# Designs tried in a protein design run: peptides against a protein of PDB entry 3WG5. Part 50

Target 1, 218 residues: chain A of PDB entry 3WG5
Amino acid sequence: LAKNIVYVAQIKGQITSYTYDQFDRYITIAEQDNAEAIIIELDTPGGRADAMMNIVQRIQQSKIPVIIYVYPPGASAASAGTYIALGSHLIAMAPGTSIGACRPILGYSQNGSIIEAPPKITNYFIAYIKSLAQESGRNATIAEEFITKDLSLTPEEALKYGVIEVVARDINELLKKSNGMKTKIPVNGRYVTLNFTNVEVRYLAPSFKDKLISYITD
Target 2, 218 residues: chain A of PDB entry 3WG5 as posed
Amino acid sequence: LAKNIVYVAQIKGQITSYTYDQFDRYITIAEQDNAEAIIIELDTPGGRADAMMNIVQRIQQSKIPVIIYVYPPGASAASAGTYIALGSHLIAMAPGTSIGACRPILGYSQNGSIIEAPPAITNYFIAYIKSLAQESGRNATIAEEFITKDLSLTPEEALKYGVIEVVARDINELLKKSNGMKTKIPVNGRYVTLNFTNVEVRYLAPSFKDKLISYITD

## One batch from the design tools (peptide; made by RFdiffusion4, then SolubleMPNN)

Design b1_p11_7_s3 (from b1_p11_7, 4 letters changed)
Fold by OpenDDE base, seed 1:
Structure b1_p11_7_s3 (fold): chain B 218 residues (1-218), chain C 218 residues (1-218), chain A 11 residues (1-11)
Amino acid sequence: as target 1 above (218 residues)
Amino acid sequence: as target 1 above (218 residues)
Amino acid sequence: AGVELPVLGAS
């Protein structure tokens, strides 16, 4: 029986148009191989909203399940990362990671202070993040509070509140726990039952461009 | 055999928090009766983004299919109405209606001129409208152009481009054409095949509050 | 970097 392939790729740093290119490349590779899923190890402090939304769209257009895995310990799916996670087919977090802090800002002033977004902007993202949560059968109230309270959660809290699906220490535990789970959003118009029985794990390396961008955005 | 019930309700005027209350009330009634679907006859010039997004969420949370029907002739699903339609389980339009013109604005100046949204805002709504289109298996490129080009389409164009599913002159034609169609988004996590064989059509009247709000926003 | 989030104006 041909082993099901699971890809693992890392996306680290600020969410930018280049991060979209990374997601697109990684997902495309996994799609081409008809992988059972791709796991994106995500560690981001946030980034650009436009890039985030494009990434969410790319995930939603994926022909295979995209699992966002906040990993390793110490990593975060902060701000844009939370939206990306909520837009994905499954969210996992490693112990010692965080998710949330989704309050939109207009940017940083020259002095490094946050420029607050006007209420209209905030309300838009409240609606957006709630839609992502609802579509994925996740806690939309908590998703809203990621913005309105700038809430951040531990993996255990996020799991408890129905924001995420899995807490896992490593890829093996993730595969074990997510085996037989249904995707929280459709793949090609269908909810997919993940089959991680007898899978081959393939790691995707960052491109030179990916490394350079990570270096610039860190 | 108990006749399947289809509710029909009208939402007209600007999209506001009160329009959310209308959607919520109408959908709730139809949910309580386990209706086969609710058809919302929509005629809107647009309105508030926050209200629009809440309405989209309410539609996505619906336990029954929500069909947005741009009706009667001369009606529009302009701006916010387009987003609502794209967030729904099925879009129908009557001949002589329009959909599109989704470019976000910050508001109107005292002189009635449009205050343009900054690029960041526009890009967010581009991403949002594209997500709605993608999730519903509709034309995301045209959805983007509803913003970037402030594009408006006829029912025939919208159908041709895969933005909408049905062109219908009236409720009977709509029921006939949409019978056996699958919802473009899930209902309770499942794509539903619409069954309009031997249905009873029930019209929901606007509440006094609905009428008052329509009067204020018109 | 915070997510810069856009405003839908009432159109």
Scores: peptide ipSAE 0.049, ipTM 0.332, DockQ to the pose 0.209; fails the geometry check
Fold by OpenDDE base, seed 3:
Structure b1_p11_7_s3 (fold): chain B 218 residues (1-218), chain C 218 residues (1-218), chain A 11 residues (1-11)
Amino acid sequence: as target 1 above (218 residues)
Amino acid sequence: as target 1 above (218 residues)
Amino acid sequence: AGVELPVLGAS
């Protein structure tokens, strides 16, 4: 029987429009090949809210399940990364990773201090993150606390509190544990049961453009 | 012959996630009814880049033409509003409106002064706005100058410079002038010729939620 | 690093 394909791609660094372009490219490739799913290995300290929201929308419009995997150990889905994860069809984390710290800021002052967002902005993102959690059947109270308390969670805590679905050490364990799980949000208007029983894993590499842009933004 | 439907809705105020929700709701209604187009009467001083980019994406994914109409006289498509317009299938402006002033800022200091965006952010938005202009066959040089010179244009200037497609006093004149125009970006992968010869205009009202959110953000 | 939202505002 022809193996279903699961794509795996890595996205690392600050969330920007270039990160959106990476998500769009990777998901588009996987869609064109009618993959069973795509796994995005995510490691981000955060970034732009604009790019974040576009990425969330692109994930939600995906014709295939998009799994956000906070990987490798030591990685984080911080700030914007948490929103992206919460907007996805399934969240996994490797041991030794983190998720949360979602308080919006206006930026950094000349002295490197955080400029606090006005309450209107903070409340906006509270509403937004709660919406993502509610739509995906994840813990909306903790999602709010990612902002109000600038909370960060371990994988075990995030699993326990119902923020994420899987803790896995590697792609093979992730596929094993997520096999038979329903997507937390719809794919083409339907909740999909993931089938990883007979799959081929294909890795996507960054494009030359992706590499160049990453180099300019670093 | 059954009249084709053109929806008209108003979006006013700061661009936020709530503004995205309004765009999404309005476009979804018009899509469901297989409208010939939706006209969004836009009046905004700007807002969040995240919401702006999501709105642009939502417009580009629309199953029907989305016309951005800077209206009424005295209104503006400032900052984020310009990006939204440039991402749309057709831009119209009423006399006495403005478009432009797209320089990104990090925010406002405690004294109300603008905190300048770092060059990396400014250059990001230059690339983004030029992309929108290029994809829509609009003036990419002026689009860049909306940022680099913080340029604002009158409707007549914007038309002359190839930033917008129509100057119209009201919806009836807009429909008349845009009849037979091709969309500046594709709808479902194809450039659509607008047919406003035999149309019924239907106005959409803000939802209760839209009104509440507008009240909280004002 | 928190979500940096560049505010696109008309100055």
Scores: peptide ipSAE 0.042, ipTM 0.352, DockQ to the pose 0.359
Fold by OpenDDE base, seed 2:
Structure b1_p11_7_s3 (fold): chain B 218 residues (1-218), chain C 218 residues (1-218), chain A 11 residues (1-11)
Amino acid sequence: as target 1 above (218 residues)
Amino acid sequence: as target 1 above (218 residues)
Amino acid sequence: AGVELPVLGAS
């Protein structure tokens, strides 16, 4: 029996293998309860490309819709966060958030300057981000420009250009606006129409392990 | 029908979120075919703690025995690799390999010096590595010393101290020596007795994605 | 050494 439950969990900080564990745990709990969806409140400056790709894969394998919500105001889905969003079933952003800045780098030099990724790596991520956009019916041209121009967009611009689906101030507005929307990628091979009529919102808290690792990684 | 099949796959390089994807893919294939076990030929200098913990969790959730084989001679299960080994169903090492050196670091300074982890982080990983050793019936004292003394052991020492179960020169010797051994952790809640009588060995090749990401990460 | 994977870092 599909419970009229929507889970909400927060992912904040750098995208690492721990962030994968958080996504996996949160989605698994929501899957086990046959939730209508899970909303991930995302605030990230980016992180590791490999962790990001694993997270995207975990989202795409989800048995329930995963909504990425760039939240609260002041948050960003920067770099790896943008890839994760583009790989998800629905992207929402709060006013005063940002998305983009997806240029791959090899790291920071000793002086704190960016070590640029070689063209082969850059081209790989261009192809990858474009594939995420295309598969989700989102703007692949702008997705490419997140890398090539290191572009960052406001929620309103991202909506206008077809990068995201919803601009919402809070969870209630998100649920209201996304009600009846189809997922931008399939869930178990089917595009799901979201039903947020009379849903219960349940918040997932970070585990002790989550708190410890975020403390270790911050 | 349990097929008398043992899969062998290689994981080489740094432990990252991509390495998690490799472990997951390899184990999933072997699970789907109801293999008797999968052997992962491991050669790693270490990597990310978060990726390592996810890999350990994936191994512990495996529906089939996962044998970590530190191979070939000259290979190491260093740092994160040691944690992965200690979290697995059986550890084998080839002569001329090493295991240990598990001290957590925050990273490298601009001058290439190690930035030491604060005591709280070090203590967390001590507790974690000891738990892996204890749960698997391996030497928790030596596991702790992999951190506190940054200890590295030879295969013979590791066997002697009860860190590992098998010293084997090749896959055939590994199969012969491990035949009839019980897994050091449960598989689906049960300690499995390995049956390598008349098994077919199947090698798993890296996917194109695996090759690309290893190229990107190396 | 934390292998710095290509950090998709926001500058």
Scores: peptide ipSAE 0.033, ipTM 0.313, DockQ to the pose 0.218; fails the geometry check
Fold by OpenDDE base, seed 5:
Structure b1_p11_7_s3 (fold): chain B 218 residues (1-218), chain C 218 residues (1-218), chain A 11 residues (1-11)
Amino acid sequence: as target 1 above (218 residues)
Amino acid sequence: as target 1 above (218 residues)
Amino acid sequence: AGVELPVLGAS
């Protein structure tokens, strides 16, 4: 029986428009090969809201399931990473990772302090993050609190509160635990049941461009 | 004879991953309608390098000529905007605009000072901007100096030095002056001669999302 | 000057 391919790629650092290109490239490769899914190992402190929205949109337009995996231990899907995760077909977290802290800011002040976003912006992102949570059948109340309380959760808390779907130590455990799960959002208009029986894992390396921008933004 | 359509759209503010979406949306609309060209009225102080590179790539992949028009008077194609312009099929500037100041930075310090990019990053962008200039047959020496000297030019200087192709006060003058010009980079593998005789100008409005992100980033 | 855009950041 033809082995189902699962792609695994890493996205690390700030969420930028290049992060969009990384997502787009990785997802496109997996789409072209008709992969069973792509797993994105995500480690981000946050980034641009616009990049985030584009990444979410790219994930939502994916022809295959996109799994966000907060990995390795010590990694986070912080801020923009949380939105991306909530916009994805499945969220997994490794033990020792975090998710949340989604309060939008206008940037950092001339003294390193956060420039607060005006209420209109904050309220927009509250509505947006809640929509992502609701669309994916995830906890919209917690999603709102990621902004309003700048809440951060452990994997165990996030699982408990229905923010994420899987806690897994590694790709093998992730594949095992997510096998037979339905995607939290549609793929090509349908909720897909993941089939991770008899899979071949293919790792996608960062392009030279990917490595360069990671170096530039980290 | 069927009127050739020219689309005109505006992109204003910081270059972000959403700016990529604006470019992508605008170009896609114009591509779908087989427009003679799209003119992007650009006014930007700069933005992210990664967004910039993606925008350049999107322009380079365009099925139709993309004209960057630094407009209105007082506007700039500063920093990232210069890269975008240099990556486009034709650059026009209105009188009273500027182009240049392309020195990459890592961001702003906790006191509002610029965090200087390390030499490796600066050298990468020097190579990149020179490649854009060379590929488009524009002044690569000036392109380098946009970084190394943080050089900014007036439309008249930019035209004189072979950085841009047109100085025009408005869309009508732009169409008139650029009529019969060849694109500075290929469209579908060919240098296209612009035909702005008997054109219908169609203005693309920002989407609600475009307006929102402009509001968020401005 | 690369304008640093609003970072959604965990403080």
Scores: peptide ipSAE 0.028, ipTM 0.310, DockQ to the pose 0.253; fails the geometry check

Design b1_p11_8_s1 (from b1_p11_8, 5 letters changed)
Fold by OpenDDE base, seed 2:
Structure b1_p11_8_s1 (fold): chain B 218 residues (1-218), chain C 218 residues (1-218), chain A 11 residues (1-11)
Amino acid sequence: as target 1 above (218 residues)
Amino acid sequence: as target 1 above (218 residues)
Amino acid sequence: TVFEPITFETK
C-alpha cells in the first residue's frame, strides 16, 4: 500500500515576492509528487499586501491541500500571515502562537509610527479578509475585527471563535487531529477529506538560493 | 507635595529612523518635565539595526529612567525590540507578550527567505547584545541565545532567566511592582531607585507628524 | 538589518 506523502516546509519572516517564490516552489514539489497535503510551518509578522494576495491565490490554485501551521511556539501569523492562513485549506496553530493584527498600513514613518492606510484601502482589506473567511467557512466577523480592532488571538481563542481548525503541539498531533477533516476551501473545485493514515512526512528545506537570498538581504 | 510624573508613550511597528525620532521626542518631553520615568509601551517585530543602535544610545543618554514595557498582550519586543529593551533602565512585559528572536539578518530575499548576516555581523551583534545584557545586569547567556538559537521567551521565562525585571498586566501593576526598584543601567551615571509613590501618569500621544508619516509609509 | 517587522505595505 503506497504511503501517502505529506510535505512540511517552513516559511519564516516577512511576506515578500520571495515568500511567494517559496510558497510556489514548495507547493509545486508537493503537487508533482501528488502529496496528500503540504503543511507550511508559518512564522510571519506580516509583509507586503501584493505578495500576500499572490500567495493566497497560489494556495487557492493548489492541486493539493495546503495547511498553514503557525509554528513553532512563539511564532505568529500576524497581518499578512492571517490573510494567508484564511486563504488556506486548513489552519493549525501551536500553543503559544498568535494570529491576527491585520490592519493594513501603508508603511512605517521615519519616526516608526504606522502609516495608516486610507479608509478606502482599509475597507478594501476588510472586504477581502471577510471574503477569505466566508469562502473558507471561518468567522468573518472576527476576520473583520482583525482589521477594525487590530485583534490578535491565541490558538484557543481562534479555535473557539471558528477562525482556525486545529490546535496542535507538533506535526504528529496536527496529522492526527486533521485526519478526516475536510478542507475549508476546495482543491480543484472539490472539498477534500484529508487522509493522514499511513503517511510519510517529507521535509522540504530552503533551497540554496533561498539561503543565499536570505544571506544577501541581511 | 508635588506629584511625580510618569510619562507613558506607545511605540508600535518597525524600528526605523522615525522610531528613533519618536523615542527622542518622548524622552525629551519627559526629561524637560523632570519626570520620575517614562514608560514606553513597545510592540515591535524588529527593524533596522542602525535605528536600533541609535535608540539604545538615546535611552542610555536619557536624563530620566526609560522603562520598556512590552504591551499590550500579543505585543512583542522581537529582534531590535529586544536590543532596545536590554539597553533600557527597566524591562517589563505584559502576559501574552514575547521577547527575543534577535538573529541579525541582512534583509529578506525576493522569495521571502531571511538573508543571513555574514558570521562577522552575527558575531558583532552577539557581542553587542551580550554587552547590553552585562551592562544592565541581565542574563547575557540568554541574550546570546536570542541570536544563536533565535530564542523567544514568554514574560515568565524572561523573568525567571533574569532577562526582564517585571511582569505586569497594566501600567498600574507595573508602577506598583517597579516602585523601589533600581534602574538596571545608570541615569546620568547613577543607578536610580524608582519612586512611583503618588505619581501622575501622563500619556503622550503620537504627534500629528507621527500620524502623517505613518499614513504616508502605509 | 535586524528583523524587519512585517510591514503591511498596502501597495
Scores: peptide ipSAE 0.022, ipTM 0.303, DockQ to the pose 0.259; fails the geometry check
Fold by OpenDDE base, seed 4:
Structure b1_p11_8_s1 (fold): chain B 218 residues (1-218), chain C 218 residues (1-218), chain A 11 residues (1-11)
Amino acid sequence: as target 1 above (218 residues)
Amino acid sequence: as target 1 above (218 residues)
Amino acid sequence: TVFEPITFETK
């Protein structure tokens, strides 16, 4: 019986165009192998809205389910990471992680102070994050509050409020808990029931380019 | 007679947080040496709005005049580069360069198509670019049209329309032509008359970090 | 949390 493959890859750091390239590469590899799913272990403080929107689009265009897993403990899907998660087929979080803090900013001033986004931009992202939540059948009110209140949630809160689907300590528990779940958004126009019975887990390493970028951004 | 120093540094590529770090480093070095000015040779297709705004703020907070020089021939101060230029103490362009194309976008979709900015964002940047032009006594109508018409100008046009102050083939011609000009924005609250008589030109090299980032972004 | 909305890219 051809072993169903699940890919696992790590994406860490700020959401940038390079992060898009990582998502694209990882998802493409998993698509080429007709994987059952790819799990992206996400740890991000946020990043670029454009890159985020492109990543969301890349996930939505995936031929296979893309699971965002906020991992390891201490990791976050903050800001742009929350949008990416909300745009994904399934969201999981490890205990001791966080999600939210989505208030858009225009950046940091020289003194490290936040440059506030104009209400126009904030409202745009409120509409956008609500759309992601609505499309995925997730809590659009909380999604809005990720911006308006800069709300951050624990995994347990996020699960309770219907923001995420799984709380899991590791990949094995994630696979076990998500087995038989339907994707929260379509895969190729259809909601897919995840099948993680007898799966082979394959880890994807960052490319040399990815490692080099990470080294420079840290 | 203590030689007046003019620093020259190159900033090339997309406007990012790393570009901010370059601006900050270069300006800081020139400030520490009490330079008469720093000339930033700028060649950019654009980049991040946040990084751009931070760069503009860094320029405005400079203890010395910051001259943006769109250089060499073939270079552009496109998009974010135009804003940076408009936020500077003096704008120069080499023949065969361009300035403008400031229409904000949310990025590129996977197919490379532009994701249009919502009117709210576009209008924000219209107001912002007009403010930069107005504060510097430059053409605010053309600044707006850099967005609304995605207008790009030649150096001669930009000079003619009062967007820039100098057309110069090289640093020597720039120094010669800009000598005795007043800064278009204040330096420490005062408009400064540039003095490029008997100046020593010092070139700043990119840091090792800057080179590494450039190598990865290309 | 840095959410940076806007990139300017010229064609």
Scores: peptide ipSAE 0.025, ipTM 0.302, DockQ to the pose 0.827; fails the geometry check
Fold by OpenDDE base, seed 3:
Structure b1_p11_8_s1 (fold): chain B 218 residues (1-218), chain C 218 residues (1-218), chain A 11 residues (1-11)
Amino acid sequence: as target 1 above (218 residues)
Amino acid sequence: as target 1 above (218 residues)
Amino acid sequence: TVFEPITFETK
């Protein structure tokens, strides 16, 4: 019986168009091997709204389940990372991680102060994040509060409020807990039941290009 | 005789993953209508390297010729904009515009000073920009100097040195001058001879999403 | 090349 393969890849740092390329490459590799899923270990303070939206779209177009895993302890899926997570087929978090703080900003002033986004932009992203939550059957009220209150949650709170699906300390616990779960969004128009009973875990490393761009953006 | 359609769209501001979405949307619309070409009026100070590389790839995958036009007077194809131009099927510039200044940076320090990229990154982008120039039959030596000397050129200098193909004051002059030119890179594996003898010009406006993201990035 | 990270750091 051909082993079900689960890919694991890391995405760390700012969300950029290079982060899009990483997602696209990693998902494509896992699609080519007909993997049961890909787990993306995510650690991001945020990044570009446009890159975020493209990443969400790429995840939603995936031929395989994409699991966002906020990992390791100390990591965050902050800002753009929260949107990406909400756009994915399953969200997991390790203890000691965070999710939320999604208020859009225009940038930073010369003194390091936040340049606030105008209400039209804030309202657009409220509608967008609520849409992601609703499409995935996650808590749209909390998704809105990630913007309106700039709320950040612990894994335990996020699980309790129905923002995420799994709290897991490592990949092995994640696979164990997510086994038999349905994806929160469709894969090729169908909700998939994850089968992690007899899987081989394959780790994907960043390409040389990925390392170079991550080094530029870090 | 079905009129040959030429699309014209504007991309202004920082190069981001949203800029990628704009390119993708605009090119896709023009592809669907089997347009003779799309002209992108570009005005950018630069932006993200990753977004830039994805935009270059999207242009190279276009089913129709993509013309980068640095426009209007006062505009620039600075930094990432130069790479995008060098990756395109034809480059035009209006009088009073600029191209170049391609030295990669990590970002800005709190005092607004440039954080220099390490030599490994600089050398990577030297190789990359030279590759774009060579593939398009443009001046690879000047492309290298856009990084090593942080060189900026006028339209007349860029034309003289074989960096660009056309200097034109407006779309009408651009169409007139580029009529009968071959694309500098292939379209679907073939170099295309542009036919602007009897064309309808169609202007594409930014989507509401495009306006919102541009407003966030401006 | 000003990689202007428009970090929409969505905090």
Scores: peptide ipSAE 0.021, ipTM 0.257, DockQ to the pose 0.273; fails the geometry check
Fold by OpenDDE base, seed 1:
Structure b1_p11_8_s1 (fold): chain B 218 residues (1-218), chain C 218 residues (1-218), chain A 11 residues (1-11)
Amino acid sequence: as target 1 above (218 residues)
Amino acid sequence: as target 1 above (218 residues)
Amino acid sequence: TVFEPITFETK
């Protein structure tokens, strides 16, 4: 039996290897405590595709439901954030947030222009994002359009089009609305019915150490 | 003659390859316009060492003075941000900001513990950060202590110890205080005397495209 | 600082 504990953690900023480490740490803590779920308050403009794919994989390997909550108002799950959301067990958005804009790029040129990804890479991510949508029972056509049209949606549009599951103003409304929902992807091979009845909400702060990282990738 | 133009751009969040692209774009724009300087409003907890070293290199290759301004109050140039600052032509800090905490790490373990960098890597970055300090005529002992003691300093301490050149509340005060200062490292092989008399301040916004990037590094 | 929606794939 999952403990009536829901963890809430914030992930903000660019998606990087550190963001993976944040997801891994937060999910691991929640897994160790056999939490009912973890809610990740996500606010990202995007980031690295490698880190994104690793995060998606880490979420899919989670022993507990991982809810991506695009929060607070004004936040976005843009680019890599959309992939992460689509790879999660449940997506919620606060009013005034956005999701989408998933077109891959190679980077920026010296003049500040985007270096477009070659069709091979774009097509890879089209297939990937559609897979995430299909696996989660979400709108694969809109997922593709997040790339092909660089589409960004409001919470209401994303809900309407079947991209997300919940629009909620705060954690309490999220817990209330998502209570009794099934996860959109399996947890340990099974779709879990979320039970947010009599839950303790535990907030995970970024570690003090998280604030001081110089990553040396070998 | 440099045009009486000073660019101001913001770099916030984790130091990544995208942060390099931001630095490169912003500096390139300012170089193309033969600006008197560019001020980078920096707020970072750190990030990737590879990206950091590339950013330092890009700053050192700049055709114009690059001023790192730790701003606004509450911001930090932590970890990789400190290296970037020490690699720049001038460092300014706003009151209520911080600099330091440069100890390299390999990452985080599954339990959220820091994976310590091996002595070889730590020693490499000690040598590197001391080099940056020495080249810029800044306090190399404190630069080392940013690693060995994980030291973080206030603007007043950093100024006092000869880590930074200016404490300023805003861009106007920064321009006023730094006017007539020499760059701490050469620009095109020469130490430049900053001339902020009758300057036009031009703010560089993040490109709309910057907001939509999925970088695929090959 | 508006980080732009960036999905970097490092190959």
Scores: peptide ipSAE 0.034, ipTM 0.273, DockQ to the pose 0.141; fails the geometry check

